# Designs tried in a protein design run: peptides against a protein of PDB entry 5ONS. Part 20

Target 1, 181 residues: chain A of PDB entry 5ONS
Amino acid sequence: MFKKFDEKENVSNCIQLKTSVIKGIKNQLIEQFPGIEPWLNQIMPKKDPVKIVRCHEHIEILTVNGELLFFRQREGPFYPTLRLLHKYPFILPHQQVDKGAIKFVLSGANIMCPGLTSPGAKLYPAAVDTIVAIMAEGKQHALCVGVMKMSAEDIEKVNKGIGIENIHYLNDGLWHMKTYK

## One batch from the design tools (peptide; made by RFdiffusion4, then SolubleMPNN)

Design b1_p10_6_s4 (from b1_p10_6 with S2E P8A)
Fold by OpenDDE base, seed 1:
Structure b1_p10_6_s4 (fold): chain B 181 residues (1-181), chain A 10 residues (1-10)
Amino acid sequence: as target 1 above (181 residues)
Amino acid sequence: SEPFYAPAPP
């Protein structure tokens, strides 16, 4: 989603959200990420304005105090940014790829099933379409936010095709955006 | 055999 993304070229505008809209978004976030509920007042304090940065290709980035928190495309589900996920790693369920996957993930590659069943990888139960944090063998912080294209069960059983789609990865255009006010 | 990783389509 952000392989060729550039803040200077791909951001259109920024809008400040009304209180009622913010409440709706918070409810959506809790529905998507139940574990975030106790932390949401810390992540999105009531006294702080919430903004949406509108980008090309129908991408929207949710920000508070310039911090990029979540993003979505075409009003689909919200994804946490890696920067938020690094602060709150429990927001997403995890999957782990082996050491050899690192360079490919950091180039925006999708993760094929064998990359999730190989030695050094760890595949945890997850349904299709689940948004997941991609961890790497020997690394503390998530390298990528992805989407399960197959269930964990099917990945192990079929072991062919795209297992996880790469949505946002370290050093992509969104990562380099850092902040936006 | 199928590769472990493949670039995302544009």
Scores: peptide ipSAE 0.229, ipTM 0.820, DockQ to the pose 0.029
Fold by OpenDDE base, seed 2:
Structure b1_p10_6_s4 (fold): chain B 181 residues (1-181), chain A 10 residues (1-10)
Amino acid sequence: as target 1 above (181 residues)
Amino acid sequence: SEPFYAPAPP
């Protein structure tokens, strides 16, 4: 999503959200990520305005105090940014790729099934379309936010095709955006 | 055979 993303070229505008809209978004976030509920007030304090940075290709980035928290495309599901995920790693279920996958993930590559069943990888139960944090062997912090294209069960038994789609990865265009006020 | 990792579609 952000392989060719550049803040200077791909940001259209920024809007401050009304209170009612913020409440709706918070409810959506809790629905998607139930475990975030106890933390949402410190992530999005009531006293702080919430903004959406509108980008090309129907991408929207949710920000608070300049921090990029979540993003979505075409009114689809919200994804946490890696920067937020690093602070709250439990927001997403995890999948682990082996150390050899790192360079490919960081180039925006999708993860094929064999890369999730190989030695050094760890595949955890997850349904198709689940948003997941991609961990790497020997690394503490997530390298990527992805989406299960197959269930974990199917990845194991079929072991062919795209297992996880790469959505947002370390050092992509969104990562380099850092903050936006 | 297919690779372990493949670039995302453009």
Scores: peptide ipSAE 0.255, ipTM 0.833, DockQ to the pose 0.029
Fold by OpenDDE base, seed 4:
Structure b1_p10_6_s4 (fold): chain B 181 residues (1-181), chain A 10 residues (1-10)
Amino acid sequence: as target 1 above (181 residues)
Amino acid sequence: SEPFYAPAPP
């Protein structure tokens, strides 16, 4: 999603959200990520305005105090940014790839099923379309936010094709955006 | 065998 993303070229505008809209978004976030509920008030303090950075390709980035928190495309599900995920790693269920996968993930590559069943990888139960944090052997912080293209069960059984789609990865265009005020 | 990783779509 952000492989060729550049703030200067791909950001269209920024809007400040009304209270009612913010409430709706918070509810949606809790629905998507139940574990975030106890933390949402510090992530999105009531006193702080919430903004949406509108980008090309129908990408929207939710920000508070310039911090990029979540993003979505075409009003689909919200994804946490890696920066937020690093602070709250429990927001997403995890999947782990082996050390050899790192360079590929960091190039925006999708993760094929064999990469999730190989030695060093750890495949945890997850349904198709689940947004997941991609961890790597020997790394503390998530390298990527992805989407299960197959269930974990199917990945193990079929073990062929794209298992996880790479959505946002470390050092991509969104990562380098850092903040937006 | 297929590769473990593949580029994302354009």
Scores: peptide ipSAE 0.195, ipTM 0.803, DockQ to the pose 0.030
Fold by OpenDDE base, seed 3:
Structure b1_p10_6_s4 (fold): chain B 181 residues (1-181), chain A 10 residues (1-10)
Amino acid sequence: as target 1 above (181 residues)
Amino acid sequence: SEPFYAPAPP
């Protein structure tokens, strides 16, 4: 989603959200990520304005105090940014790829099923379409936010085709945006 | 055989 993303070229505008809209978004986030509820007032304090950075290709980035928190495309599900995920790693269920996968993930590659069943990888239970944090063997912080294209069970059984789609990865255009005020 | 990783569509 952000392989060719550049703040100067791909940001259209930024709007500050009304209180009622913020409340609606918070409810959506809790529905998507139930475990975030106790932390949401810390992540999005009521006293702080919430903004949406509107980008090309119908991408929207939710920000508080310039910090990039979540993003979505075409009003689909919200994804946490890697920067937020690094602070709250429990927001997403994890999947682990082996250390040899790192260079490919960081190039925006999707993860094929064998890459999730290989030695050094760890495949945890997850349904299809689940947004997941991609961890790497020997690394503490998530390298990527992805989407399960198959369930964990099917990945093990079928073991071919795209297992996880790469949505946002370390050092992509969103990562380099850092902040927006 | 299939690769472990594949580029996303352009």
Scores: peptide ipSAE 0.277, ipTM 0.847, DockQ to the pose 0.029

Design b1_p10_7_s1 (from b1_p10_7, 5 letters changed)
Fold by OpenDDE base, seed 1:
Structure b1_p10_7_s1 (fold): chain B 181 residues (1-181), chain A 10 residues (1-10)
Amino acid sequence: as target 1 above (181 residues)
Amino acid sequence: SLEELIAAAR
């Protein structure tokens, strides 16, 4: 989603959200990520305005005090940014790729099944379309936010093709954006 | 570190 993303070229505008819209978004976030509820007040304090950075390709980024928190495309599901995920690693269920897959993930490549079934990888139960944090063998912080294209069960059985779609990864355009006010 | 991870992958 952000492989060729550049803040200067791909951001259209930024709008400050009304209170009612913020409430709706918070409810959506809790619905998607029930475990975030106790933390949502510190992630999105009531006293702080929430903004949406509107980007090309129907991408929207939720920000508070310039921090990029969540993003979505075409009003689909919200994804946490890696920067937020690093602060709250439990927001997403995890999958772990082996050491050899790291360089490919960081190039924006989708995660292939063998990278999730090989020694050094850890594959946890997850359904198709689940948004997941991609961890790496021997590393503490998530490398990528992805979407399961196959269930964990099918990844193990089929063990070929795209297991997880790479949505947002370290050093992509969104990562380099850092902040936006 | 994250920076080391990125550097190692380049």
Scores: peptide ipSAE 0.046, ipTM 0.752, DockQ to the pose 0.044
Fold by OpenDDE base, seed 4:
Structure b1_p10_7_s1 (fold): chain B 181 residues (1-181), chain A 10 residues (1-10)
Amino acid sequence: as target 1 above (181 residues)
Amino acid sequence: SLEELIAAAR
């Protein structure tokens, strides 16, 4: 999603959200990520305005105090930014790729099944379309936010093809967009 | 390393 993303070229505008819209978004976030509920007031304090940075390709980035928190495309589900995920690692279920897969993930490549079933990887139960944090063998911080394109069960059984779609990865265009005020 | 990259970018 952000492999060729550039803030100067791909950001269209920024809007401040109404209170009612913010409430709706918060409810949606809790539905998507139940574990975030106790932390949501810390992440999105009521006193702070919430903004949407509108980008090309129907991408929207939710921000508070310039911090990029979540993003979505075409009014789809929200994804946490890696920066938020690093602060709150439990927001997403995890999958772990082996050491060899790291360089490919960081190039924006989708995660292939063997990288999730090999020694050093850890594959946890997850349904298709689940948004997941991609962890790496021997690393503490997520390197990628992805979407399961196969269930964990099917990844193990088929063990071929794209297991997880790479949506947002460390050092991509969104990562380089550190803040937006 | 990955962790160094994260640290440098923050």
Scores: peptide ipSAE 0.074, ipTM 0.756, DockQ to the pose 0.051
Fold by OpenDDE base, seed 5:
Structure b1_p10_7_s1 (fold): chain B 181 residues (1-181), chain A 10 residues (1-10)
Amino acid sequence: as target 1 above (181 residues)
Amino acid sequence: SLEELIAAAR
C-alpha cells in the first residue's frame, strides 16, 4: 500500500474530526481490536483532537497530536501503523517469518507460505483476512503489518503461494512519514 | 540490523 508512497506527493488534505465521528471510530477500533480497549484512552486521549490525513488512492491516516496511529483504504478495516504497533505489540495477532524472508518483506514483497512454515518461522492459528503483525526470527519488533490471504491451516497444508499480503512494512512510505500536524 | 533501523528512526 505504501511501497511508492510519498508524503509530499500523495497527501491531499487533512481534516479534524468531530467528537461524534471520533466516538464512532473508537467503537470501530474496539470491534476490530478488542485488546486495545483498555489502552484507547491513552492512545487517543479525549482532550486531544483527532485528524484524518487524506491521501491518494482513498487512503486515510488517523492521527492524534501529529502521531500516525491507524490507516485504512476505501473505508475498509483499520490497520495500525508500525510505530503504534511497536508501542502496543499486542494489538494484532502475530505470525513469524524465518530469517531468509526478512529482506523480501522489507522490500514490500508478500509473505510466501514457505517463509511461514520453514524452520525459524512460527505459524499461529488465524483465519483468512485477519490483520496480523509480522515478526521476524530473532527480532523483537514487528517488521510488517499484513493480512492473511490463507488461513494458517491452509498455509501449512498448501504451503505455496501468498500466505500473507504485505500492507505496511518498515522503511516504506508510511514509515518515513513520521508525524503530520 | 532490523532493531538498529527501528532505533535510528525514533
Scores: peptide ipSAE 0.054, ipTM 0.744, DockQ to the pose 0.052
Fold by OpenDDE base, seed 2:
Structure b1_p10_7_s1 (fold): chain B 181 residues (1-181), chain A 10 residues (1-10)
Amino acid sequence: as target 1 above (181 residues)
Amino acid sequence: SLEELIAAAR
């Protein structure tokens, strides 16, 4: 989603959300990520305005105090940014790729099944379309936010093709935005 | 570390 993304070229505008809209978004976030509920007032304090950075290709980035928190495309599901995920690693279920897959993930490549089934990888139960944090062997921080394109069960059985779609990865265009006020 | 990952990504 952000492989060729550039803040100067791909951001259209930024709008401040009304209270009612913010409440709706918070409810959506809790529905998607139930574990975030106790933390949501910390992540999105009531006193702080919430903004959406509107980008090309129907991408929207939710921000509070300049911090990029979540993003979505075409009114689809919200994804946490890696920066938020690093602060709250429990927001997403995890999958772990082997050491050899790291380079490819960081190039924006989708995660292939062998990188999830090999020694050094850890594959946890997850259904298709689940948004997951991609961890890596020997690394503490998530490398990528992805979407399961196969269930964990099918990844193990088939062990060919794309297991997880790479949505947002470390050092991509979104990562480089850092903040937006 | 995160720094190592960033360096490797470049």
Scores: peptide ipSAE 0.044, ipTM 0.754, DockQ to the pose 0.047

Design b1_p10_7_s2 (from b1_p10_7, 4 letters changed)
Fold by OpenDDE base, seed 2:
Structure b1_p10_7_s2 (fold): chain B 181 residues (1-181), chain A 10 residues (1-10)
Amino acid sequence: as target 1 above (181 residues)
Amino acid sequence: SLEELIAAAL
């Protein structure tokens, strides 16, 4: 989603959200990520305005105090940014790739099944279309936010092709934004 | 590579 993304070229505008819209978004976030509920008032304090950075390709980034928290495309599901996920790693279920897959993930490549089934990888139960945090063997922080394109069960059985779609990864265009006021 | 440097810091 952000492989060719550049803040200077791909941001259209930024709008401040009304209270009612914020409430709706918070409810949606809790539905998507139930574990976030106890933390949501910390992540999005009521006293702080919430903004949406509107980008090309129907991408929207939810921000509070300049911090990039979540993003979505075409009013689809919200994804946490890696920066938020690093603070709250439990927001997403995890999958772990082996060390050999790291360089490919960081180039924007989708995660292939062998990188999830090989020694050093850890594959946890997950259904198709589940948004997941991609961890790496021997690493503490997520390197990617992805979407299961196969169930964990099918990844193990088929063990070829794209297991997880790479949506957002370290050093992509979204990562480089850092903040947006 | 840059990717390797980032990976080392994960």
Scores: peptide ipSAE 0.037, ipTM 0.731, DockQ to the pose 0.041
Fold by OpenDDE base, seed 5:
Structure b1_p10_7_s2 (fold): chain B 181 residues (1-181), chain A 10 residues (1-10)
Amino acid sequence: as target 1 above (181 residues)
Amino acid sequence: SLEELIAAAL
């Protein structure tokens, strides 16, 4: 989603949200990520304005105090930014790729099934379309936010093709957007 | 490579 994304070229405008809209978004976030509920007031304090940075290709980035928290495309599901996920790693269920897959993930490549079934990888139960944090063998922090294109069961069974779609990865265009006020 | 440098910081 952000492989060729540039803040200067791909941001259209920024909108400050009304209280009622913020409340709706918070409810959506809790629905998507139930584990975030106890932390949401810390992540999005009531006293702080919430903004949406509107980008090309119908991408929207949710921000609080300039911090990029979540993003979505075409009003689809919200994804946490890696920066938020690094602070709250439990927001998403995890999958782990082997060491050899790291460089490919960091190039924006989708994650192929063998990279999730090989020694060094860890494949956890997850349904298709689940948004997941991609962890790396021997590393502490997520390197990617992805979407299961197959269930964990099918990844293990079929073991070929795209297991997880790469949505946001370290050093992509979104990562380089450190803040936006 | 850049990817390796980033991976080392994970």
Scores: peptide ipSAE 0.043, ipTM 0.729, DockQ to the pose 0.041
Fold by OpenDDE base, seed 1:
Structure b1_p10_7_s2 (fold): chain B 181 residues (1-181), chain A 10 residues (1-10)
Amino acid sequence: as target 1 above (181 residues)
Amino acid sequence: SLEELIAAAL
């Protein structure tokens, strides 16, 4: 989603959200990520305005005090940014790729099944379409936010093709955006 | 910084 993303070229505008809209978004976030509920007031304090940065290709980035928190495309599900995920790593369920897959993930490549079933990888139960944090062998910080294209069960059984779609990865265009004020 | 720590972890 952000392989060719550039803040200067791909941001259209920024809008400040009404209180009622913020409440709705918070409810959506809790529905998507139940574990975030106790932390939501810290992540999105009531006193701080919430903004949406509108980008090309119908991408929207939710921000508070300039911090990029979540993003979505075409009003689909919200994804946490890696920067938020690094602060709150429990927001997403995890999957782990082996060391050899790291370079490919960081190039924006989708995660192939063998990279999730090989020694050094760890594959945890997850349904198709689940948003997951991609961890790597020997690393403590998520390298990527992805979406399960196959269930964990099918990844193990089929063990070929795209297991997880790479949505947002370390050092992509969104990562380099850092903040937006 | 957090970014530096992440980079070091890669």
Scores: peptide ipSAE 0.058, ipTM 0.765, DockQ to the pose 0.072
Fold by OpenDDE base, seed 4:
Structure b1_p10_7_s2 (fold): chain B 181 residues (1-181), chain A 10 residues (1-10)
Amino acid sequence: as target 1 above (181 residues)
Amino acid sequence: SLEELIAAAL
């Protein structure tokens, strides 16, 4: 989503959300990520305005105090940014790729099944379309936010093709935005 | 470099 994303070229505008809209988004976030509920007041303090940075290709980035928190495309599900995920790693279920897959993930490549089934990888139960944090063997922080394109079960059984779509990865265009005020 | 990125963020 952000492989060829540049803030200067791909951001259209920024809008401040009304209270009612914010409430709706918070409810949606809790629905998507139940574990976030106790932390939501910390992530999105009531006193702070919530903004959406509108980007090309129908990408929207939810921000508070300039911090990029979540993003979505075409009003689909929200994804946490890596920066938020690093602070709250429990927001997403995890999958772990082996060391060999790291360089490919960081180039924006989708995650192939063997990178999730090989020694050093850890594949946890997850349904198709589940948003997941991609962890790396031997590393502490997620390197990627992805979407299961196959169930974990099918990844193990088929073990061929794209297991997880790479949505947002370390050092992509979104990562480089850092803040937007 | 990849190594630098890993060291910085992972």
Scores: peptide ipSAE 0.045, ipTM 0.740, DockQ to the pose 0.047

Design b1_p10_7_s3 (from b1_p10_7, 3 letters changed)
Fold by OpenDDE base, seed 2:
Structure b1_p10_7_s3 (fold): chain B 181 residues (1-181), chain A 10 residues (1-10)
Amino acid sequence: as target 1 above (181 residues)
Amino acid sequence: SLEELIEKAL
């Protein structure tokens, strides 16, 4: 989603949300990520304005105090940014790729099944279309936010093709935005 | 470098 994304070229505008809209978004976030509920007032304090950075290709980034928190495309599901996920790693279920897969993920490549079934990888139960944090063998923080293209069960059985779609990865265009006020 | 990024961020 952000492989060719550049803040200077791909951001259209930024709007400040009304309180009613913010409430709706918070409810959506809790529905998607139930574990975030106790933390949401910390992540999105009521006293702080919430903004949407509107980008090309129908991408929207939710921000508070300049921090990039979540993003979505075409009114689809919200994804946490890696920066938020690093602070709250429990927001997403995890999958772990082996060391050899790291550089491919960081090039924007989708995660192939063998990278999730090989020694050093850890594959946890997850249904297709689940948004997941991609962890790396021997590393503490997620390097990628992805979407299961196959169930964990099918990844193990078939062990061929794209297991997880790479949505947002370390050092992509979104990562480089850092903040936006 | 990429390696530096990995070490700092992961």
Scores: peptide ipSAE 0.072, ipTM 0.763, DockQ to the pose 0.048
Fold by OpenDDE base, seed 4:
Structure b1_p10_7_s3 (fold): chain B 181 residues (1-181), chain A 10 residues (1-10)
Amino acid sequence: as target 1 above (181 residues)
Amino acid sequence: SLEELIEKAL
């Protein structure tokens, strides 16, 4: 989603959300990420305005005090930014790729099944379309936010093709935005 | 390293 993304070229505008809209979004976030509920007031304090940075290709980024928190495309599901995920790593279920897959993930490549089934990888139960944090063997921080293109079960059974779509990865265009006020 | 990348960018 952000492989060729550049803040200067791909951001259209920024709008401040009304209170009612913010409440709706918070409810959506809790539905998507139940574990975030106890932390949501810390992540999105009621006293702080919430903004949406609107980007090309129908990408929207939720921000609070310039911090990039979540993003979505075409009114689809919200994804946490890696920066938020690093602070709250439990927001997403995890999958772990082996060492060999790391360089490919960091180039924006989708995660192939063997990278999730090989020694050093850890594949946890997850349904297709689940948003997941991609962890790296031997590393503490998520390197990627992805979407299961196959269930974990199917990844194990088929073990070829794209297992997880790479949505947002470390050092991509979104990562480089850092803040937006 | 991944950690270095994070430290540089955070």
Scores: peptide ipSAE 0.113, ipTM 0.782, DockQ to the pose 0.051
Fold by OpenDDE base, seed 3:
Structure b1_p10_7_s3 (fold): chain B 181 residues (1-181), chain A 10 residues (1-10)
Amino acid sequence: as target 1 above (181 residues)
Amino acid sequence: SLEELIEKAL
């Protein structure tokens, strides 16, 4: 989603949200990520304005105090940014790729099944379409936010093709954006 | 490695 993203070229505008819209978004976030509920007032304090950075290709980035928190495309599901995920690693279920897959993930490549079933990888139960944090063998922080294209069970059984779609990864255009006020 | 550089920058 952000492989060729540049803040100067791909951001259209920024709008400050009304209170009612913010409440709706918070409810959506809790529905998507139930574990975030106790932390949401810390992540999005009532006293702080919430903004949406509108980008090309119908991408929207939710921000508070300049921090990039979540993003979505075409009003689909919200994804946490890696920067938020690094602060709150439990927001997403995890999958772990082996060391050999790291460089491919960081190039924006989708995660192939063998990278999730090989020694050094850890595959946890997850349904298709689940948004997941991609961890790597020997690394502490998530490298990527992805979407399961197959269930964990099918990844183990079939063990070929795209297991997880790469949505947002370290050092992509969104990562480089850092903040937006 | 690239990933190490990124993690150190966090």
Scores: peptide ipSAE 0.060, ipTM 0.734, DockQ to the pose 0.048
Fold by OpenDDE base, seed 5:
Structure b1_p10_7_s3 (fold): chain B 181 residues (1-181), chain A 10 residues (1-10)
Amino acid sequence: as target 1 above (181 residues)
Amino acid sequence: SLEELIEKAL
């Protein structure tokens, strides 16, 4: 989603959200990520305005005090930014790739099934379309936010093709955006 | 190196 993303070229505008819209978004976030509920007031304090940075290709980035928190495309599900996920790593269920897969993930490549079933990888139960944090063998911080294209069960059984779609990865255009005020 | 890349990014 952000492989060729550039803030100067791909951001269209930024809007401040009304209270009612913010409430709706918070509810959506709790539905998607139940574990975030106790932390939501810390992540999105009531006193702080919430903004949406509108980008090309129908990408929207949710921001508070300039911090990029979540993003979505075409009003689909919200994804946490890696920067938020690093602060709150429990927001997403995890999957772990082996050391050999790291360089490919960091190039924006999708995660192939063998990279999730090989020694050094850890595959946890997850359904298709689950948003997951991609961890790497020997690393503490998530390298990527992805979406399960196959269930964990099917990844193990089929072990061929794209297991997880790479949505947002370390050092992509969104990562380099850092803040937007 | 890959390690340096990750550390630089984080």
Scores: peptide ipSAE 0.051, ipTM 0.743, DockQ to the pose 0.042

